# Peptides against a protein of PDB entry 5Z08: the designs that were tried, part 45

Target 1, 168 residues: chain A of PDB entry 5Z08
Amino acid sequence: RQKDEWAKKTSSLMKQLDWFIGEHLGAMLAAEELGGPVVGELMEIDPDDLSAGFNAHGKLKKATSQPDLDRRQRRIDDIWGPQDEQGQAHKRKRGADEALAASAEMRDLIEQLMNKLVEAGGDNSATYVEIPRESAAARFLVRSKVAMFHPNDARRLRLVDFGRDLDD
Target 2, 222 residues: chain B of PDB entry 5Z08
Amino acid sequence: GLPRLIDAIEEASKIPAKRRQTPIKPTIEKLTTHLYTHGASPDSLLRLADLLTLRNHLDQASLAAITRNLYPSSTVSDEVVLRFIGALGHGQLKPTLALQALFLRWLVMVYHLLENPGVLGQVYGVLFDLLDTAAIRPQLCHLLALVTRRKHVRPFRIQAILTLSRQTGGDPNLTGLLRVFKNYYPEIIVGDATKGRASAFKHPDPQWRQHLDEIQQRRSEA

## One batch from the design tools (peptide; aimed at target 2 Q122)

Design b2_p18_4_s1 (made by RFdiffusion4, then SolubleMPNN; from b2_p18_4, 11 letters changed)
Fold by OpenDDE base, seed 2:
Structure b2_p18_4_s1 (fold): chain B 168 residues (1-168), chain C 222 residues (1-222), chain A 18 residues (1-18)
Amino acid sequence: as target 1 above (168 residues)
Amino acid sequence: as target 2 above (222 residues)
Amino acid sequence: AKKLKTLEEIYQRLLASM
């Protein structure tokens, strides 16, 4: 009974994680891989600027170029700006393909990290997963404090041991 | 080309249907066929967003047909997004709630093509305050599920969803949104409101997605 | 139990970083 409830909860959580990775995180990771914003560093535009931005006719008043909006617009323009229609189109197909690839990579990394933790039986040296490259997915796992790179080898990633922090 | 079709529709939109010399329907059909085949450029999207969101003399069927065929061939700018957000809610100058639901559905379907997805997070309050509007709630909840970040999950919004969920008899879309909130704050006591069926927020139209992907791919090969 | 707790912690940390 308890094992079945744990299995159901695990399955439910995995489905939620898969949805989160596939529908949200994958696209953002792909954007990061393509030179877009780093996941989690999406600076807030002040909602007051948006409310002020609409005139009585529903037109955005040209917000006076605040330098930070200009910097983001420049990054958007650098990502999406007049590079040749060919370059933008390649970036979009690449973006969709990269979103799928980033989603798959993130899923695979999480699965490998969890499997290695189980297999290692408490040996921290055996918990490392070899990664083919430092991907946006790998970097995000590290930034989120889910994983850590090996101190001497950036191609080796391990899951952070959560067990010590849960018993305190 | 597409710009000329938009020009003709813009001019026709200034004139009441009864005073038009020629029926607009053939031009709308040409536009929707063109959009289905080639999609809309960023510039064309902005012009079409204005036609869809600003009060004019176009009929609801034509506006709905344009919205259903509004395939971006490229990215979607913040300006285009904000036109659609500004068109939401109640008011004599705003589009019908049926058309607003189509706009929200469109935003969900093109979310991955936004130049800046963060723009929706900035208008989060505007979107959230419309959850009481039953006609647009399903699409609003889906869009909010995409947009919600930890900063948006405030006590007053949690309470608002809980209250509205009780008032609606446990709308699955509200239950779905509340699960998204609970992902950021597991300690949220949702009580009996979450025991119900929740929306999974699946893509609204897989065929539309596939066709969008085809349009997006053709431009990458050109 | 350990797998579920680990998965939950992973998920929460990912969400917290968004």
Scores: peptide ipSAE 0.511, ipTM 0.735, DockQ to the pose 0.335
OpenDDE base, seeds 1, 3, 4, 5: peptide ipSAE 0.491, 0.494, 0.495, 0.505; ipTM 0.712, 0.715, 0.730, 0.731; seed 3 fails the geometry check

Design b2_p18_4_s2 (made by RFdiffusion4, then SolubleMPNN; from b2_p18_4, 11 letters changed)
Fold by OpenDDE base, seed 4:
Structure b2_p18_4_s2 (fold): chain B 168 residues (1-168), chain C 222 residues (1-222), chain A 18 residues (1-18)
Amino acid sequence: as target 1 above (168 residues)
Amino acid sequence: as target 2 above (222 residues)
Amino acid sequence: KEKLKTLEEIYQRLQASM
């Protein structure tokens, strides 16, 4: 009985996490991968702010009068700007595909991190997942204090031990 | 083609069913078949949104059938979205709550095709104020779950949804929406109301999604 | 039990960072 309730709760939470990743986080991670704002640093992105573009530091460019259509603003405008219906659809499809890809990457990375933690049996050296690239997903996990990079190897990521941090 | 079918339905919509010379059902069936096969262009979507949202003489079954087959072949414009949002709530000129629930479900299912998803954020207050309407609440909570951003999560809205959750005996959709709010403000003390079953806001119709994806794929190949 | 707690914490931290 208790095991079944636990399994149900775990399954329910996993579904909620999958939904959260797919419906909220994935699009933002995809935007980051496409050169948009960094997830969690720009908390107040008004849609109008998205249209104004971001500087190299991810800060909202103040609407200065001369749209120096910097390649990034062109990319943002190419991603978000008024283009013809076909161009917009292709961009939205691409955006949706990128959001799906980012969601899948985040989900897979979380699963790998959790599995490695379980497999390591308390050996911290065995808890690292090798990441093929520093993705928006990986960076977000680190910023969120969910994961940490190996101190000497940014290609190795591990789950933060939440058990210790709760007792401190 | 689709425009001619819409023309015929628009003309028929002006006339009470008892005064029509020809049954509209065969034309509705042709329309829904066409929509299922090819989807609707942005222009056709706007015209269909008007047929669905404006008071006319079309029967509820026909309106529901059109809505269930309202596959966008392309994008969904702000204008189309605003037509559906404008049709929400109570009023003599508004569609039935059952049809409004279908519109909200449709908006959920096509959310990823919106030209500007931010348009829903602009009308967030209008959507939020309808949460007391039980007939549309499930789909409304799902849409709000997609639309909600940090700027929308205000103390008065937190309190409003908590109050409504208590009044409804812990509606799982409200509990789900409260969890979305808590995503932006973890410190939100969602009392015992969130200990209940929450909606996971799963896609309302996976088959509809798959078919939409097929229609959208054909556009990318053209 | 540990898996659930871990998932809860992951979910909470992801949410808090958005």
Scores: peptide ipSAE 0.444, ipTM 0.529, DockQ to the pose 0.337
OpenDDE base, seeds 1, 2, 3, 5: peptide ipSAE 0.438, 0.423, 0.437, 0.442; ipTM 0.392, 0.390, 0.521, 0.520; seed 3 fails the geometry check

Design b2_p18_4_s3 (made by RFdiffusion4, then SolubleMPNN; from b2_p18_4, 10 letters changed)
Fold by OpenDDE base, seed 4:
Formats: C-alpha cells, structure tokens, sequence
Structure b2_p18_4_s3 (fold): chain B 168 residues (1-168), chain C 222 residues (1-222), chain A 18 residues (1-18)
C-alpha cells in the first residue's frame, strides 16, 4: 500500500514536471538559445554593453567589429523584426521545434542527473553527467541550483546534493 | 532549559572574565551540549545571534563553540540573518574576522532553512564589497555563490572580481564565483588569469549537515 | 521516498527560478 502510494505520487509529480518543462520552460529556454532573454530575469543590463564582452583583463571590449554586433542584432531583429505572414509561420514553426528540443534536453538532463546520483551510491565523482554542450537547459539547472558543473570541466554536470537523507 | 542557559550567559557577557564570580565555561558547555542535542528555536537563535555579534566580554573560544553548535531546530528568521550580516566587516565593534568566517560558514550551512532566502539578496552589495577581506573570502564566495541571481551580476561587479582575481593570483573561490556569474551571462570571458582551479563550493561540514538533518527530522515528527 | 523528495526539490527550484 505505502509503496504503491509513493509510486503514484512520484508518477504524478513526474507528469507535473514534464508538463511544466513542456508547456512553460521549454519555450523560454528555446528563446534563450536563440539569443533571447535569459530565463528567469529580464536583462536589466544593456545588451550592447554585454555584447562587447570582457577582455582577458576584465575590461569591456570596445565593440570593434561590426559583425558580432550584427549577429546579435540580427538575432534580436530576427526575434522582434517585422516579418511577413509566411516568415512568421516559419518562425513560429522553428520556435515550436526549438521549444520541443529544449524541453527534451531539459527532461533528459534531469533524468540523467537523477540516475547518476542513484548509481553513484555515494561516490560524488561518479555522479557527473557528460553534456555535449553548455545548453540553455544546463545553464538554467545550474542557475536554479539544481545542478552544478565540475570545477575543472564545464562538460561535466551533477545534481546538487539537497542535503536530506532522502532514505527515510 | 535553553532560555535559562542563555540568560546566564547574557548576564556573564556583561562582566569581564576577571570579575566573574563563577567560570562561564561550564555554562557554555551545557549550552553547546543542549544545542547539539536539541537545536535552537527561532527565539533562542535571535538571542544567541545577539550574544555572538554584539561586543561583550565573552571569550573567542566560547563564541566559536556556540557558533559551531548553532543548529536551528526550525527556520532561521530574517532578523537572525541580518544580525550576522551586520557583524561583518572591519571595525573595533565588529567580531573578529575568524568569528565572521564562522558566521558566513554557518549561513552557508543553514541557507536552506532561511525563512526568506531573498534577504541575503537584498544585502548582496554589503557582502560583495567584503570580497577584498582575505580572511572571510572563502566562505563569502560560497555564500555569494548561493545567493547570486542575474540582477546581482553587474558589469562593475564582474570587473571587480576580475581585478581582485588578478591581485590575489587567481583565488579559486573568486574563480568559482565568476563561474556562477557566467551561468547568468555566458559571454563573460573568464580571462586567462582566472583559468585556475575553481572552488566547487562543497558543503563545508558533512557531519554538521547530517546532525542538522537529524535535528530537523525531530521537528517534522512533533 | 528519496526519488519523490528529489523530484519535489528539483521542481520547486525550477519554479522559483522563473
């Protein structure tokens, strides 16, 4: 009885999480990957200042080369620019596909992170998932304090230990 | 009970050690034993925070012992947090930097028990401006790594950390904090000077965590 | 129990970060 109730609650929560990822988070993550706002907060920082980047000395690079500004501006213009109805439909379809991809990536990452935590049996070194890229999903998991990168390898991600002996 | 122990210590804290009729150490040991066994209620935490942060005649060993056993039995209020934050920095009326490091370590270890974690975000500037203080930097960076949100990641703060990283020869804690910043702004170029080993900001005391969890579990059963 | 609590924590942290 109790095991069945826990299994049902776990299944229900998983469905809620899948819904949350698919219906809300995926679109926002896709927007971030496409050069939109970072998930969770509107940029209060002037995008132009951030676009210049910081040099190795931590100084704002002077926006020297037009091309990188043009790429970001193109992404912004691609996001906000007036598009014809066909362009809007294609953009909506692309946006939907990107949202699905981002949702799938987030879901897969969560599953892998949880599985590695269980498999590691307390060995923290074995809890890392290898990620192919630093995605919006991976960054969001870290910002949310769900995951953390390996200190020396940004391709390795692990679930944060939430400190509860969850064994009860 | 715990309130009576706190009363006795509060009274003793007003009197220089040389003028006390009775040694305070046995009372401190009773307090720390009680805290270890039962934890501290929100009300007791506030009183203990005042004892720890306000200038009094308690010795550093006693203050450190209380801090190391400061297990919350429940939540940690904003008022308690603000007492510890207000005790940070330089000044004759401030606790020692060693004790401040213990306070920051404590805040890291109890972060998940804060009634309002956002309170630390409100005082982010105060915390950030203390990064130049080497004695508290490791724990401060760890706390900032927990507290940092996008709104805190400003160009001037990025530059400040980069500058301080160069000045410190690439402190791993600063590199760790820059990595946290990079999670909000991926375009942050962590320069070659920061290619050093980043701190992972692991829990500072797993045994303390385990014992805290045991104390917190008793609350859920009551 | 552990899996459920972990999922709850993940879900809460994700929501709190939006």
Amino acid sequence: as target 1 above (168 residues)
Amino acid sequence: as target 2 above (222 residues)
Amino acid sequence: ARKLKTLEEIYQRLQASL
Scores: peptide ipSAE 0.515, ipTM 0.510, DockQ to the pose 0.409
OpenDDE base, seeds 1, 2, 3, 5: peptide ipSAE 0.499, 0.473, 0.502, 0.506; ipTM 0.491, 0.718, 0.407, 0.528; seeds 1, 2, 5 fail the geometry check

Design b2_p18_4_s4 (made by RFdiffusion4, then SolubleMPNN; from b2_p18_4, 10 letters changed)
Fold by OpenDDE base, seed 3:
Structure b2_p18_4_s4 (fold): chain B 168 residues (1-168), chain C 222 residues (1-222), chain A 18 residues (1-18)
Amino acid sequence: as target 1 above (168 residues)
Amino acid sequence: as target 2 above (222 residues)
Amino acid sequence: AEKLKTLEEIYQRLKASM
């Protein structure tokens, strides 16, 4: 009886988490990956101020035409800019595909983090998941205080132990 | 009890050491022993914060000993936090930089007991502007790493920390704080984290943490 | 029980960060 109630509660919570990731978080993470606003606060930070970078003297570098920044801004403008109907349908589809991909990445990352915590048996050194890239999903987990990066390796992420202090 | 010990120390703090009829050291030792055993209530914690932060005739060793034993028995109020924050910086009326570093270390260690963690976010600018003070920078960066939210990560602060990092030859605490900023602004170029140049901001005193947990647990059982 | 508690904390922290 208690095991069955626990299993039902766990299943219910997992469904709620999956819904939350899919319906709310995935699209915002996809927007962040595409160079849009970071999840949590739509701060009106002029992307130009961040993209311009800072020179050695602390002055905003004039946006040197770094082709990759123009590509990201074009992608943002391409995702959110008023484009023609056919372009909008392809963009909506791409946006939906990116949202699905971001949702799947977040879900997989949470699962890997939980599995590694269980497998480690209390060895904090064994709790790290190797991530192929610093994704929006990974950064969001860190901002949320759900995960933390390895101090010397940004490719390694672990779940915060909620039963032990964050720093163990 | 603790209030009577604080009363005696408050009165002694008004008098220069050479003019005291009785040595204060035995009373400080009784206070620190009591704090170690029972912790400080919110009311006692406020009174002790005033003793630690306001200019008085207590010696630095006594102030440091009180700070090292300043275990909260419960929560830490905004008022207590603001006393310690108000004591930071340069000036003849301010505590020594060594004592300020102990205050910042204390705030890190009790951060989870703050009644309102948001209070530190409200004074974020005051804390951030002190990063040039080398003597308190390690603990200050650690505290800022806990406090930092997206609203605090502004272009001018990104620039300020990058500039200061260059001027200091890449202080690992500044690099660690910049890594925290990168979580909110991925575009921030942090030097190669693989080279071990960033502070991990580990708990500064595991034994102090364990003892704090024991004091806090006794309160939950009472 | 531990897995459920962990999942609950994850969910609450994610939600609070939105």
Scores: peptide ipSAE 0.483, ipTM 0.689, DockQ to the pose 0.372
OpenDDE base, seeds 1, 2, 4, 5: peptide ipSAE 0.480, 0.479, 0.474, 0.482; ipTM 0.707, 0.725, 0.701, 0.694

Design b2_p18_5 (made by RFdiffusion4)
Pose (drawn by RFdiffusion4):
Structure b2_p18_5 (pose): chain A 102 residues (1-31, 98-168), chain B 214 residues (1-190, 199-222), chain P 18 residues (1-18)
Amino acid sequence: RQKDEWAKKTSSLMKQLDWFIGEHLGAMLAAEALAASAEMRDLIEQLMNKLVEAGGDNSATYVEIPRESAAARFLVRSKVAMFHPNDARRLRLVDFGRDLDD
Amino acid sequence: GLPRLIDAIEEASKIPAKRRQTPIKPTIEKLTTHLYTHGASPDSLLRLADLLTLRNHLDQASLAAITRNLYPSSTVSDEVVLRFIGALGHGQLKPTLALQALFLRWLVMVYHLLENPGVLGQVYGVLFDLLDTAAIRPQLCHLLALVTRRKHVRPFRIQAILTLSRQTGGDPNLTGLLRVFKNYYPEIIVSAFKHPDPQWRQHLDEIQQRRSEA
Amino acid sequence: LFGIEQNVRLLIERIEES
C-alpha cells in the first residue's frame, strides 16, 4: 500500500515543523525561548490529535487553554486555530484535513 | 545594456538617497525605457524582483515605475513568482501594500507566461488567508480566481469566504471568487474579472512576439 | 522567502493533508 509514505511524509514534516518552532518561533514569542517552543509544540500536538479524534463531531474539538497564552494568540492570528465563540479558553484547529472528495 | 543598469540600481539600492553621488531618477528612467522597449529577461526579472521585494533605500515612485514596466521577455520563473507571494501582507520585511497591489495585478497580467503555473496552487493558502486585507483584496480575488482548482475548494475556505462576504457587507470581488468556487461545487449557496489594463496587455503581446523569431 | 506565519501555516496544512 501507499500508506506508510503518507506516514513517512508526516513524520518527516512533523520534525521539520518542530525544528522551525524551536529555531525561529520560540525566540520570536519571547519578545524564555526554550519554554515557548515546548508549549507551542505541546499545544499543536494536542490540537491536531483531537481534531481527528472527533472525526465527525465538530463540537468536541476544543482544548482548554491558559488565560493569556501567547501560543493560542499566534495560532489564531496565523489562521491555524480558532477560539470558541462563546468563550476564549477553548480552542480548535481549522480542520485542513477535511475534504469533500477525500 | 540592461544588466549594467540593474548593476547601478542595485548599488544605489544599498545606500541612502542623500548619500548618493548621483541622483538615481535619471538611471531609473533609463531602466524603465529599456524595459518598455525590450522587456525583462528571466534573469533580469529575478534581479528586479529582489529589488522590488527586499527592503532597500529605493523610493516608492521608483519601485512603482519599475513594476509598471515589468514586461517579461519570454517566461516567468517560480523564483520570481514566489518572491512576490512572500512579499504579501503585513510585516517589517514586506513592501508597502500599494506595491503589493501592483505585484498582484502584475501576476494576473503575466499568469499565462509562468513556466510552472501550478506553483501558485502550491501557495494557495498563502494567497487565500490574506483576503481580509482590504488594500490588496481586489487583486487577490482576481488572482485566486485564476488559480482555484477543485482541490482548493475546501469547506473551511468556503465558510471563511462566506463570513468575510457577510462582514464586509458583500464585496463583489469576494462574490466573484465564490462564483469560481461554485463551478467546482454547485452545492454552495450562490465581477467576472476582466484584464486590469488592456494597453499593457497589448504591449506585452508585441514584446512576446519576438519569441517566434530566430 | 516566506514569513514565519506563512511557513507554519504551510507545514501544518501539509501534515493535515497527509

Design b2_p18_5_s1 (made by RFdiffusion4, then SolubleMPNN; from b2_p18_5, 11 letters changed)
Fold by OpenDDE base, seed 4:
Structure b2_p18_5_s1 (fold): chain B 168 residues (1-168), chain C 222 residues (1-222), chain A 18 residues (1-18)
Amino acid sequence: as target 1 above (168 residues)
Amino acid sequence: as target 2 above (222 residues)
Amino acid sequence: MLSLEDQLRLLIEEIMKA
């Protein structure tokens, strides 16, 4: 009985998590990946100002139009710019596809993190997942205080063990 | 009991060491032993916070010994936190910078026991403005790394930490804090701003943590 | 109102404690 109630509760929570990722996070994560605002923030700073870097005096360098920033800003403009109805439908589809991809990435990352924690059997060194890039999903998990980067390797992410992990 | 020990120390703290009838050290040792064994209740923590943060005639070694044994048996109130925060910075009425560093270290180690972790977020600006104080910077950066949320990561603070990092020759604690900021602003370039290694902000005292956990477990069983 | 980060943390924490 208690085991069954536990299993039901865990299943229910997993469904809630999946729903939360799909319905609330996916689109925002996709927007962040595309150079939009960080999930849950309207940036008061023009991303161009941040990307320009800081001079030796810490002043924002004038945004040298680095082509990659122009690509992100173009993607933002391509996502959010006024486009015709047909362009809006294609944008909506592309936005939906990106949101689905971001949701899938987040789900997969959480699953990997949980699996590694279980597999490690208490060895904290074995709990790290190798991530190909610092994604919006990874950053969100870190901001949520559910994951942490390896101190010396930003490609390694681990789940915070809420039961044991005060000392890594 | 602990309250009586605190009473004795409070009374002794009002009197210069040279004018005390009895040495305070034995009472401090009894207090620290009691704290190590049982921890401090919320009420006792408040009284001890006042002893630690208010100017009195207690010696620095005694204050440091109390701080090192300041195990909460329960939660840590906002009032206790604010006493320690109010004690930070420069001034003749403030504790020594060495003692302030111990307070910040303590706040890091008990962060998970705060009744309201948001209280530190409310005083974030006060903490951040103290980053230029080298003696407390390591522990301050660690505390800020725990406390930092999106609302705290602002352009002016990004700029301030970058400037201070350059001025300090790339203090690894500032680099570590900037890495925390990068989680909220991915566009922050850490490498160009700082030639140094980032601090990992590991738990400052694993043995202290283990002992705290033992004290906290005894409370859950009672 | 809880932030999205806080909501995720609570969900994951509940899953891990269950």
Scores: peptide ipSAE 0.463, ipTM 0.776, DockQ to the pose 0.355; fails the geometry check
OpenDDE base, seeds 1, 2, 3, 5: peptide ipSAE 0.288, 0.454, 0.281, 0.325; ipTM 0.622, 0.792, 0.614, 0.407; seeds 1, 2, 3, 5 fail the geometry check

Design b2_p18_5_s2 (made by RFdiffusion4, then SolubleMPNN; from b2_p18_5, 11 letters changed)
Fold by OpenDDE base, seed 5:
Structure b2_p18_5_s2 (fold): chain B 168 residues (1-168), chain C 222 residues (1-222), chain A 18 residues (1-18)
Amino acid sequence: as target 1 above (168 residues)
Amino acid sequence: as target 2 above (222 residues)
Amino acid sequence: MLSLEDQLRLLIEEIMKL
């Protein structure tokens, strides 16, 4: 019974997530995989501010080097530049296929991460999922601070437990 | 029914205990028993929130007993949430800090039933500015741990937690909250003052949770 | 430790803010 209610609530949340992934996030992740803009750079906090980090006093550091923004913008322009009508149709189809693939990858990754979290029963060491590659999905989850890599193994990803004693 | 019990308590709350014709305790016991058995509807929750948060002639034991049995049968509205948030802090018209701690604990335990969890995010500053109040800090940090999003993690708040952590000798609840901040910004250097044990922000009352789930199940079957 | 539901909510909320 409780498991069924949790499953129902989780199912509702997963449906919302699945919708969001399918309708919005998948295309953005696909764009990132194709060398487009990084998903979440448009977040309320300037990526430069994030990259600069915070000092021991909670003050934002000034980002010293902006070199990556200009390269990304050029890649966006190269990816989205005016192609001939046939090129645009093929590009749209490819983009749709890549968006579907990215959506599936994100769904599967979240499902695996959640399953491991449930299976671990509170053991942090058991919450890691092995990822075959550093996908846009994996990077997105890490950038979003909902997941973290194993400190010694970038092939191992886990959900961030916002309420757990992080064993420092 | 519950509305009639609330009516009786509302009327009694207007009258000093020494001037009441009838003892309120039996009515409070009936109310708490009803709440334990059936929970409170959204309308009843609002009325009870007013009884709990507004200055009246109810005794602290009665207010605490109501709060401990304040099981929502449904969702929790923004209005109910805002009543409890508005009751926080220092002031002559504010509830006792002990009762405020119970309200914060309640908000933690019902967080998953909020109609709009974002309402707490909108009042994040109000909640955060109360962290210096030691009596409510444990529950406040727990609530903030649930409410905190990336947009709330600002340099001035990081500094405020670090400063307060130093001043408190590394309160584990503040360390726990700072770890939540660090989840959003890993580059936050948690100084030596925060190397201490962080609070895990475990559910405050597993039995209360279980009973809430039972009440919520009955609603889904109706 | 946040409940798995709370973790999922946080995840969804962080994802949906993008």
Scores: peptide ipSAE 0.295, ipTM 0.625, DockQ to the pose 0.103
OpenDDE base, seeds 1, 2, 3, 4: peptide ipSAE 0.095, 0.215, 0.286, 0.292; ipTM 0.270, 0.449, 0.618, 0.627; seeds 3, 4 fail the geometry check

Design b2_p18_5_s3 (made by RFdiffusion4, then SolubleMPNN; from b2_p18_5, 10 letters changed)
Fold by OpenDDE base, seed 4:
Structure b2_p18_5_s3 (fold): chain B 168 residues (1-168), chain C 222 residues (1-222), chain A 18 residues (1-18)
Amino acid sequence: as target 1 above (168 residues)
Amino acid sequence: as target 2 above (222 residues)
Amino acid sequence: MLSLEDQLRLLIEEIMEL
């Protein structure tokens, strides 16, 4: 009974987490990956804003400000793609795809972090997930105080054990 | 040391300003300087919480100055938290709403140092019922956003915040709190009135945070 | 609004407290 209630509650919370990641974080994580603002600086990033790109200050590029060329050039080519309704639709789709990808990365990373914590059975050395890159997702988890990098290896990330750190 | 400064302020707090033989301001300045440099131990923090929350003869500027420099050197006990929560609301013995807003801001800034964050969840109803108090609402919404768990998100509270949001013309802090509720219940229809700019509940004072982190780090090295 | 960071933390904390 308690285990079933726990399982139901866990499942419900995981669904809420998935929703939170998908509906709120994904676009912002994608924006950060695209050189946009750090997650949380802009609370609402429209997928259209992802397509417009961000300036060196992480602000939404208004259509008028001058192209910093190379990473900007792909963004410019994406911006200067046909400004027709089809070009806007492609930009929106790309922004949505990037948001979905970022959401998936975050979900997968959280799942791996949780699984490693469970598998480690209390061995803190075994709780680390190897991350292929310092993603916006990884940085966000660390900023959230949900995860910590290994002190000597920024490719290793572990979940903060919120239960044990209270007893020590 | 800090205990002696607190002793002097406690004694001065019992006496009306006009009847004090010695100006308290220099002692307050020494206290705030000490707090800024070293923080407050749990014991000192409790004593300071009593000075801040109990009715005494300290002036509002002094109380505000202490609150702004109330850096914990370690953890924040449930007792300290409950002193500040108990000081909230309307009443003749309650601190001013301006000071209550500073207390709520402080609780937000030290939330990660609470010995038991669950203590705030236990008093959730008390906090939630204060949302109608405009003067403390911004900080209260921020604190509630930190404290809210699924168990707190009840239909009556959802309706209460929606009603209050309409009555306040879409207070961005209420909208922000409603977004927190929506994380637990995605089906919450945040009506068009909540298309307003939700407060992001950013850290109230990044410089204060940085300085707190420095004080906390010194403890870990000692 | 909680920072997104705080919101995520709270959700994860709640999951971990189960």
Scores: peptide ipSAE 0.346, ipTM 0.542, DockQ to the pose 0.306
OpenDDE base, seeds 1, 2, 3, 5: peptide ipSAE 0.316, 0.347, 0.309, 0.315; ipTM 0.376, 0.424, 0.533, 0.422; seeds 2, 3 fail the geometry check

